# Ledger of designs, part 36: peptides against a protein of PDB entry 2N1D

Target 1, 169 residues: chain A of PDB entry 2N1D
Amino acid sequence: EVKVKIPEELKPWLVDDWDLITRQKQLFYLPAKKNVDSILEDYANYKKSRGNTDNKEYAVNEVVAGIKEYFNVMLGTQLLYKFERPQYAEILADHPDAPMSQVYGAPHLLRLFVRIGAMLAYTPLDEKSLALLLNYLHDFLKYLAKNSATLFSASDYEVAPPEYHRKAV

## One batch from the design tools (peptide; aimed at target 1 E69)

Design b1_p23_3 (made by RFdiffusion4)
Pose (drawn by RFdiffusion4):
Structure b1_p23_3 (pose): chain A 169 residues (1-169), chain P 23 residues (1-23)
Amino acid sequence: as target 1 above (169 residues)
Amino acid sequence: ELLEELEEITERVVTVLEEAEEE
């Protein structure tokens, strides 16, 4: 199976997010302003601002769109805990206009790369095509971890009260 | 179905990167 190193800079954050959901019994039931799409656009424009190009412009642009669609096909199904089901239906009902790539903010973005390595093990391309994919994915994760101090806000996870657990049972 | 969607997205992204490298 494909071995992909998830940024060890973000591993404490991955465990922190998991710790909040499972151990701390905290849930993320609110729309974040710092959202995945905005970070995707920020990274997309970042590569362009350092070196204005045509050939790499659409490359970064569509790869970012790829992450966007990748995230959309996994967010509510593959990137979600069973305990997040209540908050999912809640946020979806309260804010049916807002995309999930926006309301769940940056903490849920890291989950994509954790699962996408497993699913791409069942769809094995050659090392070279996968290398270009992982290249840009790792490049994004490098930038992601670089700005992660002002990027992730796991502090918005609030402990789910017993009345709220009634929606999980 | 999900694996097919991921494959399609991957193939599209790889094509765009190959074309960008050639140019």

Design b1_p23_3_s1 (made by RFdiffusion4, then SolubleMPNN; from b1_p23_3, 11 letters changed)
Fold by OpenDDE base, seed 2:
Order: C-alpha cells, then structure tokens, then sequence
Structure b1_p23_3_s1 (fold): chain B 169 residues (1-169), chain A 23 residues (1-23)
C-alpha cells in the first residue's frame, strides 16, 4: 500500500467524524456550507499568494483538478459510511448531474486521503513520480491541518430524524 | 472500473507534474 500520511492534527477528527455518524447517528449537513470545490479553490489561491512561478501555479491547478476528480469518482462507493447511504441517494435523486465536490465538504474530502493510497498502489508509477505526487498531496493535507479549526466542526452535523433511521437499517 | 478510472486520472496528473518539474 502507498502510504499517504495524515497530519497528526487531523487524525483525531477522523475519529470524531466516525463517532458522530456511526455512534451518535448524525449526518453532515448537505449541501455543505463550504464544499470541496471551494476548499480546493482556496488552496489554489493560497498557493498563488505565496509567490510561485507560472509552472508551479499550473502544477497546483492540476493537482486541485486531480483531487477533485478523485473525490468525485470515489465518494459514492468508497468514502461513505453505511449510515450515510440514504442521504447520498437523496442527493443523487435531487441533483443527478451535480458533481459531489459541489455537495460534500471537508470531512468527506479528508476521508479520500485515507483511501486513496490503496488505489495508488495498483497504479504503475515509478518511485520518483510517486514521490512527486505524494509531495503535492501532503502539501494539501498540511493546508487542511492549518485551517482545521474552520473546516472541521461537529456543529456541521445534525441528528438524523427517526424516519431516516428506518431507511438506514 | 473504479481502479481504471483512478489509474487514468493519476497518469494525467503525473504527466503534468513531471512537465512542471522539468521547467
């Protein structure tokens, strides 16, 4: 497996996220107040403000685009807990053509980085290419950690109603 | 398949990143 290192600051959040949904039977409020698209845009702008060459800026934009696509193809089948399945079904029914990066937010985006390593292990990459990709992914994760106070909050979750529990069994 | 999609996306990103590093 390709190891994607999650910053220590964010590991407790992964536990809290799991607890809120699986044990406390809460759901992340959708559509997200700050969706994945917005988070990635802020990251790109942050990198621009730090002063980069045109080539570096282009690379960041491509990484952002890549992360977005990773998220959109993996969210439905790989990143959701069982309890979240009915919510996802409702989102698909109401917004069949909307990319999930416009619906979901930071917690689900972070889950991507827990899962992506296993997928990358099956991609034929040389050591240098893999290291290069991982450097960019880790840089983005550092950004998430830096902004964790605003991106990750239990107040973004709400208790699921009783009728939802019946669908989630 | 999902794996194939991830492979294709990764190849695309890597290509761009490698090109950026050369300049």
Amino acid sequence: as target 1 above (169 residues)
Amino acid sequence: SLLQKIKELTEKVIKVLEEAEKK
Scores: peptide ipSAE 0.485, ipTM 0.899, DockQ to the pose 0.667
OpenDDE base, seeds 1, 3, 4, 5: peptide ipSAE 0.469, 0.468, 0.471, 0.470; ipTM 0.894, 0.894, 0.895, 0.895

Design b1_p23_3_s2 (made by RFdiffusion4, then SolubleMPNN; from b1_p23_3, 13 letters changed)
Fold by OpenDDE base, seed 5:
Order: C-alpha cells, then sequence, then structure tokens
Structure b1_p23_3_s2 (fold): chain B 169 residues (1-169), chain A 23 residues (1-23)
C-alpha cells in the first residue's frame, strides 16, 4: 500500500469524527458551511500568497483540481460510514446537479487521504511520479493540520432525528 | 471503474506537475 502520511495532529480528529457518527449517531451538517471547494480554493490562495512562481502556482492549481476529482469520485462509495448513507441519498436528491465537493466539508475530505493510498497502489505510477504526487498531497495535508482548529469541530455535527434512525438500517 | 478513474486523475496531475518542474 502507498503510504499517505496523515499528520499526527489530525489523527485524533479521525477518531472523533468516527465517534460522532457511529457511536453518538450524529451527522455532519450538510451542505457544509465550508465545503471542499472552498477549502481547496483557500489552499491555492494560501500557496499563491507565499510568493510561488507561476509554474508552482500552476502546479498547485492542478493538484487542487486533482484532489477535487479524487474526492468527487470516491465520496459516495468509499468515504461514508454506514450511518451516513441515508443522508447521502437525501443529498443526491436535493442537490442532483452539484458535485459532492460543493456539499461536503473538511471531515470527509480528510477521510479521502485515509483511503487514497490504497488506490494509488493499484495505479501503474513509477516511483518518481508517485513521490512527486505524494509530496503535493502531503503539502495539502500539512495545510489542513495547520488550519485544523477552524476546519474540524464537533459543533459542525448534529444529532440525527428519530426518523433518520428508521432510515439507517 | 473507480480504480480507472483514480488512475486517469493521477496521470493527469502528474503530467502537469512534471511539466511544471521542467519550465
Amino acid sequence: as target 1 above (169 residues)
Amino acid sequence: SLLEKIRKISQKVIKVLEEALKK
């Protein structure tokens, strides 16, 4: 498996995220007040503000686009806990024309990086190319860690109503 | 398939990254 190193600061959040949903039967508030698109845009702007060259800025934009695409293709089938399935179905019905990167937020985006490594291991990428990609993914993860206080909060979750529990088999 | 999509996305990104490093 391709190792995508999650910053230590973010690992406890993954546990909290799981606990909120699976054990406490809460749901992340959707649509996210700060969605994946917004987070990625902020990252790109952050990198730009650091005085990068045009080429580096261009590269960052493409990485952002790639992460967005990864997220949108993986969210529905790979990144959701069982308890979240009814919510996802409702989101698809309510937002049929919107990519999930416009609906979901930081917690689900972070889950992507827990799963993406295993999939990258099945891609025919040479070691140099893989290392290059991973460097950029890790850079983004570092950004998430740096901004974790504002991006990850239990207050973004809410108790699922009784009728939801009936839907959640 | 999902894996195929991931492959295509990855290859596209890497291509751009490599090009950016050469310029």
Scores: peptide ipSAE 0.632, ipTM 0.931, DockQ to the pose 0.747
OpenDDE base, seeds 1, 2, 3, 4: peptide ipSAE 0.616, 0.624, 0.625, 0.628; ipTM 0.926, 0.929, 0.929, 0.930

Design b1_p23_3_s3 (made by RFdiffusion4, then SolubleMPNN; from b1_p23_3, 11 letters changed)
Fold by OpenDDE base, seed 3:
Structure b1_p23_3_s3 (fold): chain B 169 residues (1-169), chain A 23 residues (1-23)
Amino acid sequence: as target 1 above (169 residues)
Amino acid sequence: DLLKKIEEISKKVIEVLKKAEEE
């Protein structure tokens, strides 16, 4: 089993995110005011500013690139609640070539880390390699937790319009 | 195949990370 530990500070947000979408029938405002690309960039810059020799800049950059790729390949099929699928379809129709990391924001990025562990568990990657990767992923999650007050807000959601409900599953 | 994509992404990242920890 590959366990990606979500910081305790962020777990309540996952519940709120789920509630906003599934129960309250709200949608995250898209395109995100602060998209995944910008969050990752901020993280990279944050790590750079600390000047830590333990984490080489090029290594952090690679992790950022990896997370971005994970997100872009998983968003559409793995990270959306059913209620969000019409919204996603509209995004694809309007911006077919846009990476979803430029459209979606922190809540969906956090959902990635809920799902990525299960995916990694089915890869042939060895334990040592996975542990190394997980260390960096957890560091990023720690960053998200540290900045959770600015990254996660219910105000970034809005009640879906009536016409959307007609499209929603 | 999504799983294959995840694997490829991971391998690429891990390769760089291993290099970094050796320095």
Scores: peptide ipSAE 0.812, ipTM 0.975, DockQ to the pose 0.700
OpenDDE base, seeds 1, 2, 4, 5: peptide ipSAE 0.808, 0.811, 0.809, 0.811; ipTM 0.975, 0.975, 0.975, 0.975

Design b1_p23_3_s4 (made by RFdiffusion4, then SolubleMPNN; from b1_p23_3, 11 letters changed)
Fold by OpenDDE base, seed 2:
Structure b1_p23_3_s4 (fold): chain B 169 residues (1-169), chain A 23 residues (1-23)
Amino acid sequence: as target 1 above (169 residues)
Amino acid sequence: SLLEKIREITEKTIKVLEEALKK
């Protein structure tokens, strides 16, 4: 397995996220007020504002694009708890052509980094290439950690209505 | 498959990253 290290300050959030959904039967409010696209854009702009060279700026854009693509292909099948599946189905029905990066937000994006390592293990990459990618992924995770107070909040969740519970079981 | 998609995304991303950083 390829180890993607999650910052320690974000690990408690993963637990809270799990608890909100699984135990408290809440759902992340969709469409997200701040979606994955927006988060990635903010990250890119943040990196650019730090005085990076043109090449590094270009590299950041490619990382952002890659993360977005990872998220969009993995969200539906890999990143959702069972309780969230009816909500996902509703989103697909209402917005069949919308990329999920425009619908979901920070919590689900963070879940990607919990799962992506196992997927990368099956990609034939040399050690140097993998290290390069991981460095950028970790850099992005550091950004999420730095902005965790703004990006992750229980107030972005809401109790699922009774009719939803019937669909979820 | 999902793995194939991940592979494609990864290879593309790394390729561009390496090219960008070599300049």
Scores: peptide ipSAE 0.665, ipTM 0.939, DockQ to the pose 0.716
OpenDDE base, seeds 1, 3, 4, 5: peptide ipSAE 0.629, 0.657, 0.654, 0.657; ipTM 0.933, 0.938, 0.937, 0.939

Design b1_p23_4 (made by RFdiffusion4)
Pose (drawn by RFdiffusion4):
Structure b1_p23_4 (pose): chain A 169 residues (1-169), chain P 23 residues (1-23)
Amino acid sequence: as target 1 above (169 residues)
Amino acid sequence: TEENEELIEAVKETLEELKELLE
């Protein structure tokens, strides 16, 4: 199976997010302003601002769109804990206009890369095509971890009260 | 230029295959 190193800079954050959901019994039931699409656009424009190009412009642009669709096909199914089901239906009902790539903010973005390596093991392309994909994915994760101090806000996870657990049972 | 085109193609193919796998 494909071995992909998830940024060790973000590993503490991955464990932190998991620790908050499972151990700390905290849930993310609110729309974050720092959202995945905004970070995707920020990275997409970042590559352009350093070197204004046409050939790499649409490359970064569509790869970002690929992450967007990749995230959309996994967010509520593959990137979600069973304990996040109540908050999912809650946020979805309260804010039916807002996309999930926005409301769940940056902490849920890292989950995509954790699961996408497993699914792409069942769909094995050659090393070269996969290398270009992982190249830009790791490049994004490098930038992601670089600005992660002002990027991730796991502090918004609030402990789910017993009355709220009634929606999980 | 060629390399960027091949990359976009590979991304699109991968996305299609991934959707098929998930279905």

Design b1_p23_4_s1 (made by RFdiffusion4, then SolubleMPNN; from b1_p23_4, 9 letters changed)
Fold by OpenDDE base, seed 1:
Structure b1_p23_4_s1 (fold): chain B 169 residues (1-169), chain A 23 residues (1-23)
Amino acid sequence: as target 1 above (169 residues)
Amino acid sequence: SKEYEELIKTWRETLERLKELLA
């Protein structure tokens, strides 16, 4: 099994995220104030500012593009809790052609990395390619951990109204 | 799904490009 290691400082957030939605019946405010696209762009710019070569900068762009694509494909079917499904349906109805990376934010992006390992296990990647990808994924997760104070906050969630509860049963 | 298969293909191609750029 391909395992993507989540930084220890981000693991408590995954628990809090789950608790806010499943137990406290809150929803992440959408559209996100800082969406997945912007987070990935900030990461790419951060890496480029570190004095990397042109080739390394281009490699980062490819990694970012890949993460974005995986997120957009997996969000609706793999990354949402049951309670979030009505909200997702509403987003699709209001913005049918918008990629979810422009709607959702850091918490849902982090959920991707909990699931992506299992997906990679079924891909025909050679050992060298897999190791390279994992290195970049872990580097990105390290970036998320470094910026966790600004990316992850319970204040980005709000209590769902009673009418929403009736849809989510 | 067809969407996943296409994603896997794209991702594989991305990895090959990464390997070449970082060589």
Scores: peptide ipSAE 0.068, ipTM 0.631, DockQ to the pose 0.055
OpenDDE base, seeds 2, 3, 4, 5: peptide ipSAE 0.073, 0.062, 0.067, 0.092; ipTM 0.677, 0.630, 0.635, 0.673; seeds 2, 5 fail the geometry check

Design b1_p23_4_s2 (made by RFdiffusion4, then SolubleMPNN; from b1_p23_4, 11 letters changed)
Fold by OpenDDE base, seed 2:
Structure b1_p23_4_s2 (fold): chain B 169 residues (1-169), chain A 23 residues (1-23)
Amino acid sequence: as target 1 above (169 residues)
Amino acid sequence: SKEYEELIKTWRELLEKIKELLS
């Protein structure tokens, strides 16, 4: 299996995220105040401001585009806990044509990187290509870690209403 | 699934683009 290393700074958040949803029966507030699209855009702009060459800028844009596509494909089927399924159904009804990268935020984006390694193992990529991709993914994760204070907060979650609990059973 | 296969294709294509840009 392809190993995608999650920064130590973000591992506690993954536990908190899981606990908030699964144990405390809370939901991430949707649509996100800062959605996946904006996070990826900020990352791309951050890389640009670091004085990289034009070629490197375009490379980052391609990586960002790939992450966005991967997120949009994986969110509904792979990244949600059971308790979040009714919320997802409501989102689909309210935003039928919107990509999930415009609805969900940092916590769900981070979940992608927990799963992406296993998915990449089934991808017929040569060793060089895989190494290159992993380098960019790790660079992005490092960016998330640096900005974790603003991207990950329990205040972005709320207690699900009683009527939601009835739907989630 | 068909959707997954298309995603894999997307990754392959973007990686090739990246390699070309960084060459």
Scores: peptide ipSAE 0.106, ipTM 0.699, DockQ to the pose 0.055
OpenDDE base, seeds 1, 3, 4, 5: peptide ipSAE 0.066, 0.102, 0.073, 0.058; ipTM 0.666, 0.713, 0.647, 0.649; seed 3 fails the geometry check

Design b1_p23_4_s3 (made by RFdiffusion4, then SolubleMPNN; from b1_p23_4, 10 letters changed)
Fold by OpenDDE base, seed 1:
Structure b1_p23_4_s3 (fold): chain B 169 residues (1-169), chain A 23 residues (1-23)
Amino acid sequence: as target 1 above (169 residues)
Amino acid sequence: SELYKELIETWRRTLEKLKELLA
């Protein structure tokens, strides 16, 4: 099994995220004030500012592109709680051609990394390649943890209106 | 699914590029 370790600093947030939506019946405000695209761009710029070699900078760009694509594929089918599905349907209706990385934010991006390990297990990767990818994924997660105070906040959620409850379980 | 297959291929290409760049 491919295990992607979530930093201990971020694990409590995963619980809070679940609680806000499933138990408190809140929704993450969409479109996100800081979307996944912006987060990934900030990460890439951060890495480049650290004085990395040209090749390493390019490598980061490739990893960012991969994460973005993976998020866009997985969001609608794998990363949403049942309560969020009507909201997602509304987003699709209003913005049918917009990638979800431009709509959703840090909480949903973090959910990806909870699932990505299991999905990678189905990808035929050699041990060296897998280790390399995992190193970059963990590096990104470390970045999220370092910036968690600005990326994760309960104030980014809002109570769903009564009419929404009629559409959701 | 076809989407997953495309994603898998994307990761393969990404990893190949990474290996070449970091070699």
Scores: peptide ipSAE 0.168, ipTM 0.757, DockQ to the pose 0.055
OpenDDE base, seeds 2, 3, 4, 5: peptide ipSAE 0.144, 0.114, 0.122, 0.140; ipTM 0.737, 0.652, 0.664, 0.727

Design b1_p23_4_s4 (made by RFdiffusion4, then SolubleMPNN; from b1_p23_4, 10 letters changed)
Fold by OpenDDE base, seed 2:
Structure b1_p23_4_s4 (fold): chain B 169 residues (1-169), chain A 23 residues (1-23)
Amino acid sequence: as target 1 above (169 residues)
Amino acid sequence: SKEYEELIKTWRELLKKLKELLE
């Protein structure tokens, strides 16, 4: 399995996220105030503002596009806790044509990086290609860590109503 | 699943482009 290292400052958030959903029976407010698309766009602009070459700018765009696609494919089947399934079903019904990257936010995006390593194991990658990809993924994770105060907050969650609990069987 | 196969294919193409740009 390919190892994607999560920054130490973000590891406690993964625990808090799990606790909020599974133990406290809360849900992340959807649609997110700052969705995955916006986060990725901000990252791309941040990288471009540092005076990257044309080729490096294009590379960042491809990385962003790849992360977005992985998120949209993985969200529904791999990134949700059982308690979040009814919420996801409601989102699909209300927004059938919207990619999940326009609905969900930073917490679910971070969950992707916990699972992406296992998915990459199914892709035959040479050492050089793997190193290149991992460098960009880790760079993005560092960006998330740098902006963690604004991207990750328990105030973005709310207690699920009793009606929701009946659906979460 | 079909979605995973498509994702793998797309990701391979992206990696190819990245490699070409940064080498």
Scores: peptide ipSAE 0.159, ipTM 0.790, DockQ to the pose 0.055
OpenDDE base, seeds 1, 3, 4, 5: peptide ipSAE 0.074, 0.072, 0.074, 0.074; ipTM 0.672, 0.672, 0.673, 0.670

Design b1_p23_5 (made by RFdiffusion4)
Pose (drawn by RFdiffusion4):
Structure b1_p23_5 (pose): chain A 169 residues (1-169), chain P 23 residues (1-23)
Amino acid sequence: as target 1 above (169 residues)
Amino acid sequence: EEEENEELLEAVEEHLEELKELL
């Protein structure tokens, strides 16, 4: 299987997010302004602002779009806890206009890279094509962890009350 | 660099298609 090192800078955050959902019994039932697509655009423009290019411009652009679609094919199914099912239906109903890549904010973005390594083990391309993919993915994660102090806001996780658990049972 | 970027995008599209089929 493909061995991909998830940024150890973000490992405390991964455990923190998991700890909040499972141990702290906290859920994320609100739309965050700092969302995945905005961070994708921010990174996409960042690579351009440092070095204005045509050849790398569309490269970063479509790779970002790839993360966007990759996230969309996994967000509600592969990147979600069973305890987030109530908040998923809630947010989806309350805000049917808003994309999930926006409402779940940055904490849910890191989940993509955790699971995408496993699914890409069942679809094994060569080391070179995978290397370019992991290159840009790790590059994004490097930038992601760099600005993570003002990027992730796990503090928005609020403890789910018993009345709310009625939607999980 | 341009050729490498094209190859990269092609691989990314293939990966995405294969992943959608898998799912």

Design b1_p23_5_s1 (made by RFdiffusion4, then SolubleMPNN; from b1_p23_5, 10 letters changed)
Fold by OpenDDE base, seed 2:
Structure b1_p23_5_s1 (fold): chain B 169 residues (1-169), chain A 23 residues (1-23)
Amino acid sequence: as target 1 above (169 residues)
Amino acid sequence: EKEKNEEFIKTLRELLEKLKELL
């Protein structure tokens, strides 16, 4: 089993995110004001500003790229609540060529890390590489926790309109 | 350490390429 530990600071947000959508019938505003691409870019730049070696920089870039690709692969099938499905369908219809990392934001990105551990168990990574990857993933999660006040807010959600409720399951 | 990092990066790149095929 591959376990990705979510920082304690972010665990309450996962509950709030779930509550906003499933109980309060709200939707995250799309396209996100700060999308996944920008969050990952900010993290990469943050790491570079810390005076990392070239090799560490390259590793960060690959990790960021990997997170982005995993997000884009998994968003539609693994990261959405049922109530969000009509919204996703609308996004696909309006922006068929847009990566979801350019549309969605921090809350959905955080959901990825709830599932990513199980997915990593099926990767061909050796134990050393897996350990190193986990270190980077945890480092990124620490970054999210550090910036949680700006990345996670209930004000980024809004009550779904009545016509949406007719489409939602 | 440098060699280990290079191998790690290579492995991640290979994994990334496989993920791209799923997009």
Scores: peptide ipSAE 0.197, ipTM 0.774, DockQ to the pose 0.404
OpenDDE base, seeds 1, 3, 4, 5: peptide ipSAE 0.168, 0.195, 0.177, 0.178; ipTM 0.756, 0.771, 0.764, 0.762

Design b1_p23_5_s2 (made by RFdiffusion4, then SolubleMPNN; from b1_p23_5, 10 letters changed)
Fold by OpenDDE base, seed 4:
Structure b1_p23_5_s2 (fold): chain B 169 residues (1-169), chain A 23 residues (1-23)
Amino acid sequence: as target 1 above (169 residues)
Amino acid sequence: LKKENEELIKTLKELLEKLKELL
């Protein structure tokens, strides 16, 4: 099993996120005020500002591109709770060609890292490549933890309207 | 240092391509 370690600071948020959606029947406000694309861009800029060489900057860009791609593929099928499915359907209907990284935000991005470990376990990656990927994923997660106060907030959620509840049944 | 960074980038690109093949 490939384990992607979630920072301890972010684990409580995963519980809160689950509770807001599943138990309190709230929805994350879409489109996100700060979407996944913006978060990844900020991360890349942060890494560049730390004195990286040109080659290191390029490496970060590749990692960002990978995370974005993986998120866009996995969001609809793997990262949503059942209660969020109608919302996702509405987003797809209104914006069929928009990548979900431009719509969703930090909470859903964090959910990706809960699932990614299991997916990596079945990938044909050699030990060295896997270790390298894990290092960058952990580095990004550390960045999310460092900025958790601004990225994760219950105020980004709202109670779903009655008409939505009918669709969710 | 430059050589090490180039090797790192190459590895990351290959890894990304492998990921795309699985998605």
Scores: peptide ipSAE 0.132, ipTM 0.716, DockQ to the pose 0.402
OpenDDE base, seeds 1, 2, 3, 5: peptide ipSAE 0.096, 0.034, 0.056, 0.073; ipTM 0.689, 0.633, 0.663, 0.688

Design b1_p23_5_s3 (made by RFdiffusion4, then SolubleMPNN; from b1_p23_5, 11 letters changed)
Fold by OpenDDE base, seed 3:
Structure b1_p23_5_s3 (fold): chain B 169 residues (1-169), chain A 23 residues (1-23)
Amino acid sequence: as target 1 above (169 residues)
Amino acid sequence: DKEKNEELIKTLKELLERLKKLL
């Protein structure tokens, strides 16, 4: 399996995220205060501000676009804990045409990178191509780690109301 | 799920190909 390394700074967050949802029965507040689109935009702007060449700038744009699409494809089927399913169903019903990158935020985006390694393992990529992709993915993860204090917070979660628990059974 | 996985793989491949053209 291709292993995408999660920065050490973010590993505890993955545990906290899981705990908040699964054990504490909380939900990430939706729509996200800072959604995936905005996070990716900030990343792109950050990279561009570093004085990248045109090619590097375009590469960043493609990385952002790719991660966004990857997230939008994966969110509903692969990134949600069981307890979050009713919430997703409600979002989907209310906003059927909205990309989930406009609804969800950093915690769910981070979950994406936990799953991507397995997907890459089943992708017939040569070693050089895989290394290139991994470099960009790791670069983005490094950005998330650098900004983790503002991107990941338990205060973005809230206790699910009793009516939600009835839906989640 | 299987279909989503296939789409994901396609997306990643396309991203990679785009990046290869730019780098």
Scores: peptide ipSAE 0.075, ipTM 0.650, DockQ to the pose 0.054
OpenDDE base, seeds 1, 2, 4, 5: peptide ipSAE 0.027, 0.031, 0.029, 0.029; ipTM 0.615, 0.627, 0.617, 0.628

Design b1_p23_5_s4 (made by RFdiffusion4, then SolubleMPNN; from b1_p23_5, 13 letters changed)
Fold by OpenDDE base, seed 3:
Structure b1_p23_5_s4 (fold): chain B 169 residues (1-169), chain A 23 residues (1-23)
Amino acid sequence: as target 1 above (169 residues)
Amino acid sequence: DKKENEEFIKTLKELLEKIKKLL
């Protein structure tokens, strides 16, 4: 089994995220002020600015692209709490062709990494490629942890209106 | 090292294409 380690700095956020949504009945403000696309772009630029070789640059680009696509595939089916389902449905109705990486932000992106390990276990990646990929994923997570103060905030959530509660089972 | 990285990139590209088909 493939395990992607979440930095200790971000583990409490996963709990807070869950609490905000499930217990406090809040919703992440959508569209995100800083969406997944922008976060990944910032990371890629950050890596490129550190004097990486051309090959490493291309690798980062492919990793970023992979994370983006995985997020877009996984968001609707795997990354949402039950309470968030009506919000997602509204987003789809309003933006049917928009990738969710342009709508959602850091909290949902972080949720991906809780699930991505299990998904990677079923991919046809050889051991060496998987190890390299894991290194990049962990590097990205470290980047998220380093920038957590700007990426993760309870102020990005808001109390769901009463009308929403009627939609949420 | 360079060759290994190129192979890795190729693998990622192939994986990416597979993921895109799931959208």
Scores: peptide ipSAE 0.249, ipTM 0.813, DockQ to the pose 0.437
OpenDDE base, seeds 1, 2, 4, 5: peptide ipSAE 0.234, 0.237, 0.231, 0.233; ipTM 0.807, 0.809, 0.805, 0.807

Design b1_p23_6 (made by RFdiffusion4)
Pose (drawn by RFdiffusion4):
Structure b1_p23_6 (pose): chain A 169 residues (1-169), chain P 23 residues (1-23)
Amino acid sequence: as target 1 above (169 residues)
Amino acid sequence: EEEENEELLEALKETLEKLKELL
């Protein structure tokens, strides 16, 4: 199976997010302003601002769109805990206009790369095409971890009260 | 560089299609 190193800079964050959901019994039931699409656009424009190009412009642009669609096909199914099901229906009902790539903010973005390595093990392309994919994915993750101090806000996870657990049972 | 970027985008599109089919 494909061995992909998830940024060890973000590994404490991954464990922290998991720790909050499972151990701390905290849930993310609110729309964050610092959302995945905004970070995607921020990274997309970042590559352009350092070196204004046409050939790499659409490359970064569509790869970012790829992450966007990849995230959309996994967010509510593959990137979600069973305990997040109540908050999912809640946020979806309260804010039916807002995309999930926005309301769940940056903490849920890292989950994509964790699961996408597994699913891409069942769809094995050659090393070279996968290398270009992982190249840009790791490049994004490098930038992601670089600005992660002002990027991730796991502190918005609030402990789910017993009355709220009634929606999980 | 243009050839490489085209090949990359093609591979990504194929990967996305295969992934959607798998799901």

